# Peptides against a protein of PDB entry 6A30: the designs that were tried, part 13

Target 1, 150 residues: chain A of PDB entry 6A30
Amino acid sequence: AQDADNVLQPIMDLLDSNLTLFAKICEKTVLKRVLKELWKLVMNTMERTIVLPPLTDQTMIGTLLRKHGKGLEKGRVKLPSHSDGTQMIFNAAKELGQLSKLKDHMVREEAKSLTPKQCAVVELALDTIKQYFHAGGVGLKKTFLEKSPD

## One batch from the design tools (peptide; made by RFdiffusion4, then SolubleMPNN)

Design b1_p10_2_s1 (from b1_p10_2, 3 letters changed)
Fold by OpenDDE base, seed 3:
Structure b1_p10_2_s1 (fold): chain B 150 residues (1-150), chain A 10 residues (1-10)
Amino acid sequence: as target 1 above (150 residues)
Amino acid sequence: TSSWAKKALE
């Protein structure tokens, strides 16, 4: 469990910042769409990062995502106090675009076998991420998350 | 406005 938390923390920090921002500025239907796209991106990124490098290298996902997320200064959504709603939406859209670009830059390498311990950590991590995206019902539906290929 | 994390933990 602790290992999973350590691996996930950078990703969770990024997700929290982005999703907090999106929840504030997006209408419900738009937010749902953003969540779906982000979910796909996260799942694909995790698949590539977990299967290719050792589990310890998974922390690089969050770092890589943060490096490309230029709009999120240092893991805290600093909403510019003087930016109008339009600028905020523009910035959010730009961040989404950067995330998509990051996905395209991730090369799928040959899958490495995981130890049973690593598998357990990954399973726990996936469950945690699913819960995070569900967000007590304000996020994505459980059925959607469960149907998504892991 | 609560953080997304707060909502996720509710």
Scores: peptide ipSAE 0.358, ipTM 0.868, DockQ to the pose 0.218
Fold by OpenDDE base, seed 1:
Structure b1_p10_2_s1 (fold): chain B 150 residues (1-150), chain A 10 residues (1-10)
Amino acid sequence: as target 1 above (150 residues)
Amino acid sequence: TSSWAKKALE
């Protein structure tokens, strides 16, 4: 559980700030599309995290996320204008795009079988992420999340 | 006005 939290917390912090903003500004259909793309990105990142570096040393990913992710300040951003909102989305999207660069900072290792402990961490992490993307029903459908390749 | 994370925990 602690290992999963260490891996997920930086991602969740980044996603929370950005998705909070998107949810306020974006139309529902647009938001859903963004969520689907982010889901794919997160799953791909998780796959690499599991296969490449050992899960026991995943604190590195958190550090990378903090370094590259300019998380939007948790502050209540009052959008003064519609144009400003669009710019904010663009900036936030750019920040989220930094997640894709994590692969370049990870030492590629040969695929290894996971230990039972690692499997448990992955399972917990996946469940947490699925819950996060579902967001009580305002996000992606559970059926979509369950069918998407991990 | 709630955060995304807060919605996920509901």
Scores: peptide ipSAE 0.362, ipTM 0.868, DockQ to the pose 0.213
Fold by OpenDDE base, seed 5:
Structure b1_p10_2_s1 (fold): chain B 150 residues (1-150), chain A 10 residues (1-10)
Amino acid sequence: as target 1 above (150 residues)
Amino acid sequence: TSSWAKKALE
Protein backbone atom coordinates (compact mmCIF):
# COMPACT_ATOMS: atom_id res chain seq x y z
CA ALA B 1 0.00 0.00 0.00
CA GLN B 2 2.77 2.43 0.86
CA ASP B 3 4.56 1.76 -2.38
CA ALA B 4 1.47 2.54 -4.37
CA ASP B 5 0.96 5.75 -2.47
CA ASN B 6 4.50 6.85 -3.09
CA VAL B 7 4.14 6.24 -6.80
CA LEU B 8 0.79 7.96 -7.03
CA GLN B 9 1.40 10.93 -4.78
CA PRO B 10 3.01 13.17 -7.39
CA ILE B 11 0.24 12.45 -9.85
CA MET B 12 -2.41 12.94 -7.22
CA ASP B 13 -0.95 16.26 -6.19
CA LEU B 14 -1.04 17.47 -9.75
CA LEU B 15 -4.53 16.16 -10.28
CA ASP B 16 -5.78 17.63 -7.04
CA SER B 17 -4.59 21.10 -7.88
CA ASN B 18 -5.95 21.01 -11.38
CA LEU B 19 -9.24 19.29 -10.62
CA THR B 20 -9.88 21.59 -7.70
CA LEU B 21 -9.46 24.52 -10.02
CA PHE B 22 -11.60 22.99 -12.73
CA ALA B 23 -14.34 22.16 -10.28
CA LYS B 24 -14.46 25.81 -9.25
CA ILE B 25 -14.49 27.38 -12.68
CA CYS B 26 -16.26 24.83 -14.86
CA GLU B 27 -19.90 23.97 -15.08
CA LYS B 28 -20.79 20.33 -14.47
CA THR B 29 -20.92 19.37 -18.13
CA VAL B 30 -17.55 20.88 -18.92
CA LEU B 31 -16.04 19.39 -15.80
CA LYS B 32 -17.26 15.95 -16.77
CA ARG B 33 -15.72 16.28 -20.19
CA VAL B 34 -12.42 17.40 -18.72
CA LEU B 35 -12.48 14.52 -16.28
CA LYS B 36 -13.04 12.03 -19.07
CA GLU B 37 -10.12 13.35 -21.05
CA LEU B 38 -7.89 13.38 -18.01
CA TRP B 39 -8.95 9.85 -17.19
CA LYS B 40 -7.96 8.67 -20.63
CA LEU B 41 -4.66 10.44 -20.39
CA VAL B 42 -3.89 9.00 -16.98
CA MET B 43 -4.85 5.51 -18.06
CA ASN B 44 -2.75 5.71 -21.18
CA THR B 45 0.18 7.03 -19.22
CA MET B 46 -0.13 4.31 -16.63
CA GLU B 47 -0.42 1.63 -19.25
CA ARG B 48 2.72 2.86 -20.90
CA THR B 49 4.50 3.19 -17.60
CA ILE B 50 3.57 -0.31 -16.54
CA VAL B 51 3.98 -2.05 -19.85
CA LEU B 52 6.95 -0.20 -21.29
CA PRO B 53 9.17 1.06 -18.49
CA PRO B 54 9.70 -0.86 -15.27
CA LEU B 55 8.03 1.00 -12.34
CA THR B 56 11.43 1.42 -10.70
CA ASP B 57 12.09 5.11 -11.11
CA GLN B 58 9.55 6.97 -8.98
CA THR B 59 11.94 9.87 -9.26
CA MET B 60 11.46 10.53 -12.92
CA ILE B 61 7.73 11.12 -12.76
CA GLY B 62 8.18 13.36 -9.77
CA THR B 63 10.92 15.37 -11.40
CA LEU B 64 8.98 15.92 -14.58
CA LEU B 65 5.91 16.97 -12.66
CA ARG B 66 7.96 19.29 -10.47
CA LYS B 67 9.60 21.08 -13.34
CA HIS B 68 6.33 22.03 -14.89
CA GLY B 69 4.23 22.47 -11.75
CA LYS B 70 6.18 25.38 -10.27
CA GLY B 71 4.33 28.00 -12.23
CA LEU B 72 0.89 27.60 -10.67
CA GLU B 73 1.63 28.18 -6.98
CA LYS B 74 2.13 31.91 -6.77
CA GLY B 75 -1.01 33.20 -8.37
CA ARG B 76 -3.66 34.30 -5.95
CA VAL B 77 -6.62 32.64 -7.58
CA LYS B 78 -8.22 35.79 -8.72
CA LEU B 79 -11.22 34.41 -10.51
CA PRO B 80 -9.68 34.60 -13.92
CA SER B 81 -11.88 36.05 -16.58
CA HIS B 82 -13.41 33.37 -18.81
CA SER B 83 -10.44 33.69 -21.15
CA ASP B 84 -7.93 33.13 -18.39
CA GLY B 85 -9.72 30.03 -17.17
CA THR B 86 -9.59 28.43 -20.58
CA GLN B 87 -5.92 29.14 -20.84
CA MET B 88 -5.32 27.60 -17.45
CA ILE B 89 -7.14 24.46 -18.51
CA PHE B 90 -5.11 24.35 -21.66
CA ASN B 91 -1.89 24.81 -19.77
CA ALA B 92 -2.84 22.13 -17.29
CA ALA B 93 -3.69 19.77 -20.11
CA LYS B 94 -0.40 20.59 -21.74
CA GLU B 95 1.45 19.84 -18.55
CA LEU B 96 -0.29 16.51 -18.28
CA GLY B 97 0.43 15.91 -21.92
CA GLN B 98 4.10 16.31 -21.24
CA LEU B 99 3.84 13.15 -19.21
CA SER B 100 3.46 11.45 -22.54
CA LYS B 101 6.83 12.79 -23.56
CA LEU B 102 8.29 10.97 -20.64
CA LYS B 103 7.79 7.92 -22.80
CA ASP B 104 10.43 9.15 -25.18
CA HIS B 105 13.01 9.52 -22.47
CA MET B 106 12.28 6.32 -20.67
CA VAL B 107 14.60 3.68 -22.05
CA ARG B 108 12.43 0.81 -23.16
CA GLU B 109 13.81 -1.82 -20.96
CA GLU B 110 12.45 -5.20 -21.99
CA ALA B 111 8.89 -5.49 -20.70
CA LYS B 112 9.57 -7.99 -17.97
CA SER B 113 6.42 -9.58 -16.66
CA LEU B 114 5.32 -7.94 -13.44
CA THR B 115 5.75 -10.04 -10.35
CA PRO B 116 2.59 -10.92 -8.45
CA LYS B 117 3.51 -8.31 -5.90
CA GLN B 118 3.89 -5.65 -8.54
CA CYS B 119 0.57 -6.63 -10.03
CA ALA B 120 -1.08 -6.23 -6.67
CA VAL B 121 0.43 -2.79 -6.28
CA VAL B 122 -0.79 -1.79 -9.72
CA GLU B 123 -4.28 -3.02 -8.96
CA LEU B 124 -4.35 -1.07 -5.76
CA ALA B 125 -3.08 1.98 -7.55
CA LEU B 126 -5.79 1.67 -10.17
CA ASP B 127 -8.46 1.37 -7.52
CA THR B 128 -7.13 4.44 -5.81
CA ILE B 129 -7.14 6.43 -9.02
CA LYS B 130 -10.67 5.28 -9.81
CA GLN B 131 -11.80 6.39 -6.40
CA TYR B 132 -10.08 9.69 -6.89
CA PHE B 133 -11.79 10.35 -10.20
CA HIS B 134 -15.13 9.34 -8.74
CA ALA B 135 -14.63 11.74 -5.84
CA GLY B 136 -17.60 10.57 -3.81
CA GLY B 137 -19.92 10.91 -6.76
CA VAL B 138 -19.03 14.43 -7.83
CA GLY B 139 -16.66 13.15 -10.49
CA LEU B 140 -16.98 10.37 -13.03
CA LYS B 141 -19.47 7.56 -12.62
CA LYS B 142 -18.16 4.22 -11.42
CA THR B 143 -19.63 2.53 -14.46
CA PHE B 144 -17.52 4.67 -16.73
CA LEU B 145 -14.38 4.01 -14.75
CA GLU B 146 -14.97 0.27 -14.72
CA LYS B 147 -15.35 0.06 -18.48
CA SER B 148 -11.85 1.33 -19.04
CA PRO B 149 -9.69 -1.51 -20.31
CA ASP B 150 -6.88 -2.38 -17.95
CA THR A 1 -14.93 25.23 -1.84
CA SER A 2 -13.45 21.92 -0.73
CA SER A 3 -10.41 20.53 -2.47
CA TRP A 4 -10.92 17.69 -4.88
CA ALA A 5 -9.05 15.42 -2.52
CA LYS A 6 -11.42 16.31 0.27
CA LYS A 7 -14.36 15.30 -1.88
CA ALA A 8 -12.67 12.02 -2.74
CA LEU A 9 -12.13 11.21 0.91
CA GLU A 10 -15.70 12.01 1.91
Scores: peptide ipSAE 0.365, ipTM 0.870, DockQ to the pose 0.216
Fold by OpenDDE base, seed 4:
Structure b1_p10_2_s1 (fold): chain B 150 residues (1-150), chain A 10 residues (1-10)
Amino acid sequence: as target 1 above (150 residues)
Amino acid sequence: TSSWAKKALE
């Protein structure tokens, strides 16, 4: 548990700053949509970081944003300014590049094989992230978080 | 107005 917490703390701090802001400026329905998109982004970033060959952080983030960012733009997101909301998410996603550090802490081997201990840490990390996105019920539903974002 | 972390840890 402590290992997972230590690895995730920087990411959680980043998410806290962004989600706190989003919760402040977004109405409930918009916030839920933002959370869903961020969840997808985080999950896909983790998957690529852990399972797939490493890409440049910028390229990986850019690809994920292009893939998932469209979902938020297509929605009638009545943000005070549509442009500002998108830019904020984009900026947040750039900062999520720090998820690459999760790789360095959890998977050091070039083959990205996970030991049983590393698998346990990953599982715990995922549970922690799920809990964070659920946020005691004010965030995403557990049923949604248990589904694959792919 | 409270931090997201506070909500998550409740």
Scores: peptide ipSAE 0.370, ipTM 0.870, DockQ to the pose 0.202

Design b1_p10_2_s2 (from b1_p10_2, 4 letters changed)
Fold by OpenDDE base, seed 1:
Structure b1_p10_2_s2 (fold): chain B 150 residues (1-150), chain A 10 residues (1-10)
Amino acid sequence: as target 1 above (150 residues)
Amino acid sequence: MTEWAKKALE
C-alpha cells in the first residue's frame, strides 16, 4: 500500500496542481476535454507502468515528477490576468507534455502477470485516480471513468 | 490542499 502511495503521490500532486489550475482558467467544455485526454494519458501510463516491472523505475518517475512539481509550490497565486492565463495554460501543457515524454521513455517490457498484491495496489490506485478525476462531480462523470478500459 | 483535492476527497 505504501509503495503504491509513494508512486501515486507525485502523479496526484501534479494532477492536483494542474487540474486546479485548469478548473480556474478553462471553460467547462475545455476542462472536460483536457480531463478526458489526461485520463487517457494517465491510464495508458499506469498500464505501461504496471505492466513494466520493476518497482525501481517507478521511483525514478516519481522523482522526476516531483522535481518538476516543486516549482509550483511557492508561487503566490496572483489571480492570473487574462494574459497570464495563456501562459499558465502553456506551462500546464508543458508539464503534461513532460508526462507524455515520460511515457515514451518507459521501455516496453514484456507484460508480466501482476501478483495478487500488485493487483490490489493497482485497483486501489485506479479507484483513487477515478475519484480524483471525478472531483465530487466537477470533473469527469463516473460513467465515463467506469467505461474507460482498465 | 488545493480546491481540486478538496472536491476529490468530498
Scores: peptide ipSAE 0.231, ipTM 0.815, DockQ to the pose 0.223
Fold by OpenDDE base, seed 5:
Structure b1_p10_2_s2 (fold): chain B 150 residues (1-150), chain A 10 residues (1-10)
Amino acid sequence: as target 1 above (150 residues)
Amino acid sequence: MTEWAKKALE
């Protein structure tokens, strides 16, 4: 429970401040539209954070680029004839393809199935967020919140 | 606790 609260606290603080303000200044129909858009944003952010492993540090991309960049120093930049430019694009595309595969591998490796404990924390977090968006019936309908793709 | 949070916890 406490771990879920710690993860949610920054999001909840932001939502609490904004939703309280919107509830005071917005008409009911406008408020519902704002709540729906915020709900989508929160769900998408959570999905990316939970399902998409945080892209580890920009440092790994930097290190990969740095490792490949050291090879380019020795070649006297002969003005690439038109043919050399195409080969460079193909090599860059191949490297980008390998980076994509590495990303897929990192996603696969870090797609470590959430431990049962992590799943329980996520479920509790989702329930708390749903309650918060419902706000005793002033916010979004429960039926809308339940149809959100888990 | 904000008014919104109060309603969410009811």
Scores: peptide ipSAE 0.227, ipTM 0.822, DockQ to the pose 0.227
Fold by OpenDDE base, seed 2:
Structure b1_p10_2_s2 (fold): chain B 150 residues (1-150), chain A 10 residues (1-10)
Amino acid sequence: as target 1 above (150 residues)
Amino acid sequence: MTEWAKKALE
């Protein structure tokens, strides 16, 4: 459990900040579209990370996410005036774009069979991410999250 | 805790 939390925490922090922002700024239909694309990106990134060799890449993902996430200072999100919303979306998109770059730099290593322990960590991680994207029914439907290729 | 995180834990 703790290992999964350590791996997920940087991703969850990034997602939480961005999804909270999008939920405030975007209409429900737009939000759902963004969530679907983010879900695909996260799943693809996780798939590659799991297939790639263990400990060094998690620290790199965490470090990359932390380096790029440090720009989200805990500034009291004053509801930015309409003009500030565009910049916030741009910044959020830029942060999400870094996840895409991470995807591109991850060398497709041959799918090594995960150990049972690794599988359990991945399952827990996936469940946590699914809960985050569902967000008590505000986000994506459970049926959509379950249909994603494992 | 953000509003999104609150919803995820509910």
Scores: peptide ipSAE 0.241, ipTM 0.822, DockQ to the pose 0.224
Fold by OpenDDE base, seed 3:
Structure b1_p10_2_s2 (fold): chain B 150 residues (1-150), chain A 10 residues (1-10)
Amino acid sequence: as target 1 above (150 residues)
Amino acid sequence: MTEWAKKALE
């Protein structure tokens, strides 16, 4: 469990920040589309990344992501003016682009080489990510998340 | 915890 949390935390922090932002700035229909595309990206990344990088490498990525994530000060998100909204979308898109880079740093191990422990971590990770994308019914439907090729 | 995370964990 702790290992899974350590591995997922950087991804979850990034997802949480971006999804929160998108939920605030996007209309429901746009949000659903963004969530679907993000889900596909995350699933594709996880499928390719089933290599749990050694805890050491993820701590570095997590530290790098945490260093860049600290800039979201608790500032009372004043509803950005129309110009600020575009910049926020651009920044969010840029952060999502960094998820793709995270993919490149996660070594592709063949799924066949996963230890039972690694499989359990991945399963827990998937369940957590599904929960985050569902977001109590505000996000993606469970049926969509379940039908996605696991 | 963000508002999104709150909803996800409900």
Scores: peptide ipSAE 0.214, ipTM 0.805, DockQ to the pose 0.218

Design b1_p10_2_s3 (from b1_p10_2, 4 letters changed)
Fold by OpenDDE base, seed 4:
Structure b1_p10_2_s3 (fold): chain B 150 residues (1-150), chain A 10 residues (1-10)
Amino acid sequence: as target 1 above (150 residues)
Amino acid sequence: STEWAKKALE
């Protein structure tokens, strides 16, 4: 449990911040769509990371996500509605795009066999992530989360 | 905790 928490903490912090923001600025239907896309991205990333030695790459993901968060040069796309909300959505979309790029950098390596301990960590990690995406029922449905994003 | 985290951890 502690190992899983340590590995997930950077990702969870990022998810928590972003999901909180999205929940504030997005209409319910838009939020659900964003959550679904983010879920797919996270699951695909996790799948690739699990196939890769999971511990080293998650630290890199957290570090990469922190580094790219600083480099948001204000590309002034003048969207006509100067509502603070539109700019936030644009920024959120840009962040999601960066996550997608990170996914592309993850090379699919041959599935390495996980030890029982590693399997337990992965299981706990998945449960935690599912819980965050479900968010007491305000997020994604449990039935959706139990299905493969593929 | 953020508002989202509060909901998730309830």
Scores: peptide ipSAE 0.342, ipTM 0.865, DockQ to the pose 0.225
Fold by OpenDDE base, seed 1:
Structure b1_p10_2_s3 (fold): chain B 150 residues (1-150), chain A 10 residues (1-10)
Amino acid sequence: as target 1 above (150 residues)
Amino acid sequence: STEWAKKALE
């Protein structure tokens, strides 16, 4: 649904950029660990977002993600040294952590039951995010993603 | 599309 895409696109753009970066700079075991932590963070954020009614405020999610995404200037990402990689992970994690601030803006609405439409959007969102974390098998295992708490 | 996105969409 167009609504799901509008809500997810900023998150997916952020995830795509960061996961691509992590895949380039991290060893496989480190990458998996990072992915697991990011998955937990995303799931927790989504859970909170689901519990928090304003799925309707597409503009706030987009604006928050755009404000933080601007720091990735299109510049020629020189492959940072290993030390730079850790800092980049930290910065990326910090950017993802700022998604938690999105929660603070959303907290003002009373927890309402999701409409069937909202449920469908959430399900689609979850599936899409799972696909991104799996990344054709180079990311997290499907079994791990399916067992992850909703 | 990034390389990661390409893999995710495969």
Scores: peptide ipSAE 0.347, ipTM 0.866, DockQ to the pose 0.217
Fold by OpenDDE base, seed 3:
Structure b1_p10_2_s3 (fold): chain B 150 residues (1-150), chain A 10 residues (1-10)
Amino acid sequence: as target 1 above (150 residues)
Amino acid sequence: STEWAKKALE
């Protein structure tokens, strides 16, 4: 559990900031669409990170995501103090675009077999991320999350 | 903890 937390923390911090922002600025239908795309991105990123690099690389991904996530400072999305809602949406859209670009830059390395311990960590991580995307029902539906390819 | 995190952890 501790290992999972350590690995996930950078990603979760980024997700928390971004999802909070999106929830505030997006209409419900737009939010759902954004969440679905982000879910796919996260799942694909995790697949590349878990299967190819060791667990230590997941922290690196979180760091990379944070670096490429423009407008994130200190684990929070920095909103311009004088920007209107339109500017906020623009900034969020730009940030999503950067995340997508980051995904494309992640090269798949050779698949490594995970140890039983690593598998357990991954399972826990996936459950945590699913919970995060569900967000007590305000986020994605459980059925969607469960049907999504791991 | 953000509002999103609060909902997720409820």
Scores: peptide ipSAE 0.333, ipTM 0.860, DockQ to the pose 0.226
Fold by OpenDDE base, seed 5:
Structure b1_p10_2_s3 (fold): chain B 150 residues (1-150), chain A 10 residues (1-10)
Amino acid sequence: as target 1 above (150 residues)
Amino acid sequence: STEWAKKALE
């Protein structure tokens, strides 16, 4: 559980900040589209992180997220004008996109089979992320989240 | 806890 939390915390912090912002500024239909794209990105990143050696990914993702996350703290969210909201979404998407580029630089170590313990951690992590994206029914539907390939 | 996190934990 502690290991899962350590792996998830940087992603969850990023998602929490971005999803909270998107929920405030986006219309419901737009929000759903953003959530679906983010879900796909997160799932793809997790799949790659699982296939990639777990230890190097956490530090690199954490470092990348930490470098980019420092910019959002200072601004008292004055309701960004429509233009500012779009730019924030674009910046958030760009930051998430940089996570995909990080993958290309991560040395493909041989996909060692996950130990049973690692599998349990991943399952717990996936359940937590699914719950987070569902957000008590405000986010994505459970049926959509369950159909995503593990 | 952000508003989004509050909904997820509820």
Scores: peptide ipSAE 0.340, ipTM 0.861, DockQ to the pose 0.225

Design b1_p10_2_s4 (from b1_p10_2, 5 letters changed)
Fold by OpenDDE base, seed 3:
Structure b1_p10_2_s4 (fold): chain B 150 residues (1-150), chain A 10 residues (1-10)
Amino acid sequence: as target 1 above (150 residues)
Amino acid sequence: ASRWAKEALE
């Protein structure tokens, strides 16, 4: 549990910052699409992390989200200071496009064998992330989360 | 509730 928490905390903070920004600038239907794409991206990235031991979930997801999400500054998402609503919408659309492209470039790989401890950590991490994306029903539906990303 | 979820509900 502690290991999972240590690995997840930075990722969750980054996700929360980015999603908070998206929630502010995206219409509800657009936000839903963002959530779906991020879910797929996170799942694929986690899979790669399992296959590639030298990499951590934090480094992989953090790098991807930093590159394709809105920039974080001082623990907060940097919002445009002089942009109007139109610019914000444009930025949101751009982010969605980048996320979708990134997902398409992520190839699923065969997971290596994990130790029982590692399996437990992964299971806990997955459950935590699912709960996060579901957000008490505000986010993605459970039925969607239980399916493998396509 | 997550911060983003709260924001989305507003």
Scores: peptide ipSAE 0.466, ipTM 0.911, DockQ to the pose 0.440
Fold by OpenDDE base, seed 5:
Structure b1_p10_2_s4 (fold): chain B 150 residues (1-150), chain A 10 residues (1-10)
Amino acid sequence: as target 1 above (150 residues)
Amino acid sequence: ASRWAKEALE
């Protein structure tokens, strides 16, 4: 459980910050679309992280998130003018997009089979993220979350 | 409930 939390916390913090912002500025249908795209991105990133050596990924994701996450803390989001909101979404999307670029910098270590312990951590992590995106029914439907993002 | 979910309900 602790290992899963350590792996998830940086991602969850980023997601919470971005989704909170989007929830404030987006209409419900737009927010749903954003949720779906973020879900796909997270799932693809996790899949790659699982296939890629797990230990190096956490440190790299944490480092990347730490480098880029420093910018969002300072601004008490005064409702930015419409132009400022779009820029913030773009910046947030860019930050999330950098997670995809992390793949290119991650040294392809040989895909070692996950140990049973690692599998359990991944399953717990996936369940946690699914629950987070479902948010008691406010977010994405369970049926959508249970489908492969392929 | 997650912070974003609370915000979405407001």
Scores: peptide ipSAE 0.469, ipTM 0.912, DockQ to the pose 0.485
Fold by OpenDDE base, seed 1:
Structure b1_p10_2_s4 (fold): chain B 150 residues (1-150), chain A 10 residues (1-10)
Amino acid sequence: as target 1 above (150 residues)
Amino acid sequence: ASRWAKEALE
């Protein structure tokens, strides 16, 4: 649906740019761990968006990715030096950890009721993101994606 | 495949 695409496209573009960078500089086991953490972050962010609409037009994940996406231009990723890449990963991991902690301190509100249209958009969005993280088997396992993030 | 996935296959 067009509505789902409009919501997802900015996030997907940003994710793709950052993950492309990570894929270039990370060993596969490290990349897998990064994917798992990003998946948790995305799911948590979506949950918050449904329960409590963000006060800003920027998503938490979007902000995180933009902050660490220095040298990422639309359509092109400048690969930093190996040392710079390592530092970027470290910083990204630190930010992810901080976001996780922030969730624990936020007052959990009850989920808002969604219209049928909104439900359809959410379902489509979830499916799209799952497929993206699975990436034909290159990424996360389907069994992992079907479980709620801890 | 997504761009990142292509990179991950290398």
Scores: peptide ipSAE 0.463, ipTM 0.911, DockQ to the pose 0.455
Fold by OpenDDE base, seed 4:
Structure b1_p10_2_s4 (fold): chain B 150 residues (1-150), chain A 10 residues (1-10)
Amino acid sequence: as target 1 above (150 residues)
Amino acid sequence: ASRWAKEALE
């Protein structure tokens, strides 16, 4: 449990910061769409991280989330003006779209065999992320989360 | 609840 938390914490913090911003500036239907796209992105990245060497994919999520998170300086979430928020969403959507296209071009490398310990960590990580996106029913439906993002 | 969830409910 602790190992999974240590691995996930940076990603979760980044997600929480971004989603908090999106929740403030987006109406519910838009937020739901953002959640779905982020879920797909996270799942795809995790799949790649398991299948591909970890460094490149964490860097991609981190880079994607950081590019949009540049406005998330630690201290004062300056609520971007409505115009700034719209542009931010547009940029985020564009980047998410590009990631989806990149997935189609990436050759699925054979999944590296995971040790039992690694499998347990992955399972816990997946559960944690699912719970996070579900958020007690405020977020994505369980039925959606149980389906493959492909 | 996560911060984003709290914000979404407001």
Scores: peptide ipSAE 0.474, ipTM 0.913, DockQ to the pose 0.464

Design b1_p10_3_s1 (from b1_p10_3, 4 letters changed)
Fold by OpenDDE base, seed 3:
Structure b1_p10_3_s1 (fold): chain B 150 residues (1-150), chain A 10 residues (1-10)
Amino acid sequence: as target 1 above (150 residues)
Amino acid sequence: TSWLELAKEL
């Protein structure tokens, strides 16, 4: 548990900074949409980090935005801030690229599969992130979090 | 102010 917390702390600090910013500048309905797209980016990044070789931040951002970011185009998501929603997600995805470092801490590059200990750490990490996005029921619904690809 | 604190205000 403590080892998982130490590994997750930099990622959680980054998520907290981004979500704090979005909460200040977005209306509730817009924020929920941003949270859903951010959750997809996080899940996709974690999946790729665990399963695939490390990706560069630029490559990851481009792939993630192409697959998941289309829903946040200015025409679909009207943000009340002076910042463009696409640019906000781009910045968030850039910072979330640091999730690639999770592999270096959790997975040995030589292992084709996770050890039981590594699986337990990953499960704990996923549960922690789900709880953080749920935010006691104010954030994303549990049903949405459980049905998302992970 | 953290995300969790701000979320409680929404």
Scores: peptide ipSAE 0.271, ipTM 0.838, DockQ to the pose 0.612
Fold by OpenDDE base, seed 1:
Structure b1_p10_3_s1 (fold): chain B 150 residues (1-150), chain A 10 residues (1-10)
Amino acid sequence: as target 1 above (150 residues)
Amino acid sequence: TSWLELAKEL
């Protein structure tokens, strides 16, 4: 459990910041669309990470995420004007685009069979991510998350 | 309320 949380924490921190913002500024249908695209991206990234276990230097992902996250800390939460909302979405989309680039830099390691321990961690991670995307019913429906190819 | 807080209340 702790290992899965440690692996997911940097991603969750990034997603929490962005999704919290999106939930505030986006209409529900737009939010759902963003969540669906993020879900696909996360699932695809996890699949590739599982199939291609990168040498997860947890340090590199954390450092890349931290370097870009520092810009969000000090901003006085001025109520974004409509124009500011579009720019925030664009900036957040750019940050999400960097997650896709991170995927391309994950070295193709040979698909190794996961150990039972690794399988258990992956299952727990998937459950945690599903709960995260559901967000008490504010996010994606459980039925959508369950039908998504793992 | 943060997105993560909404997820943790489950």
Scores: peptide ipSAE 0.329, ipTM 0.844, DockQ to the pose 0.452
Fold by OpenDDE base, seed 2:
Structure b1_p10_3_s1 (fold): chain B 150 residues (1-150), chain A 10 residues (1-10)
Amino acid sequence: as target 1 above (150 residues)
Amino acid sequence: TSWLELAKEL
């Protein structure tokens, strides 16, 4: 459990900041669409991280996310005017787009078989992320999350 | 309410 939490914490912190912002400024339908795209991105990133052992180092994921996340200064989020909200969405989308670019630069190494211990960590990580995206029923439906390819 | 706070209500 602790190992999964340590691996996920940098991703969860980034997601929480962005999703909290989106939840405040987006209509429910728009938010749902954003969540679906983020879910796909996160799942694809996790799949690649599992296949590429060198990136399993918490330091690399955290450093990559932090290098690309340095633009989110903990500024007191005054409710931005409608114009400011659009720019914030664009900036957050740009940050998420950098995660997509990271995906494209990751050399597809041959999928090595995971050890039973690694499989257990991945399963726990997936369950945690599913709960996070469900958010007590405010986020994505459980049925949608379960149909996503593992 | 933060997104994590919403998730913790599960």
Scores: peptide ipSAE 0.261, ipTM 0.815, DockQ to the pose 0.476
Fold by OpenDDE base, seed 4:
Structure b1_p10_3_s1 (fold): chain B 150 residues (1-150), chain A 10 residues (1-10)
Amino acid sequence: as target 1 above (150 residues)
Amino acid sequence: TSWLELAKEL
């Protein structure tokens, strides 16, 4: 449990800061979309951290964020000053690039099979993150979170 | 305010 908390805390802090920011600047529908993309990013980062040795992760995060940033522009949602919100999201998304640095804290071990202990930590981590993204039902639906590749 | 608190307000 303590090991899981130690591994999760940096991720949770980063998620909390970014999601708090997004909740303040995004309309509800936009926020849900951001949450979905952030969830995918987190899951992909975790998967790569667990399953794949570090390929240059910064480029993938940047590409994912760049692809989705364009999708946000076309929605005629009167966000207050479209430029500033998008730039803030982009900047916050750059901070999510720091999730790649959290990789070094989660599994420094090479592409070896996770020990049962490590698996338990990952499961707990996933459950915590899922709960966090669900946010008591206001965030992402459980069905969406459960369909993500564990 | 945390994300969880903000989410409750949404």
Scores: peptide ipSAE 0.288, ipTM 0.845, DockQ to the pose 0.604

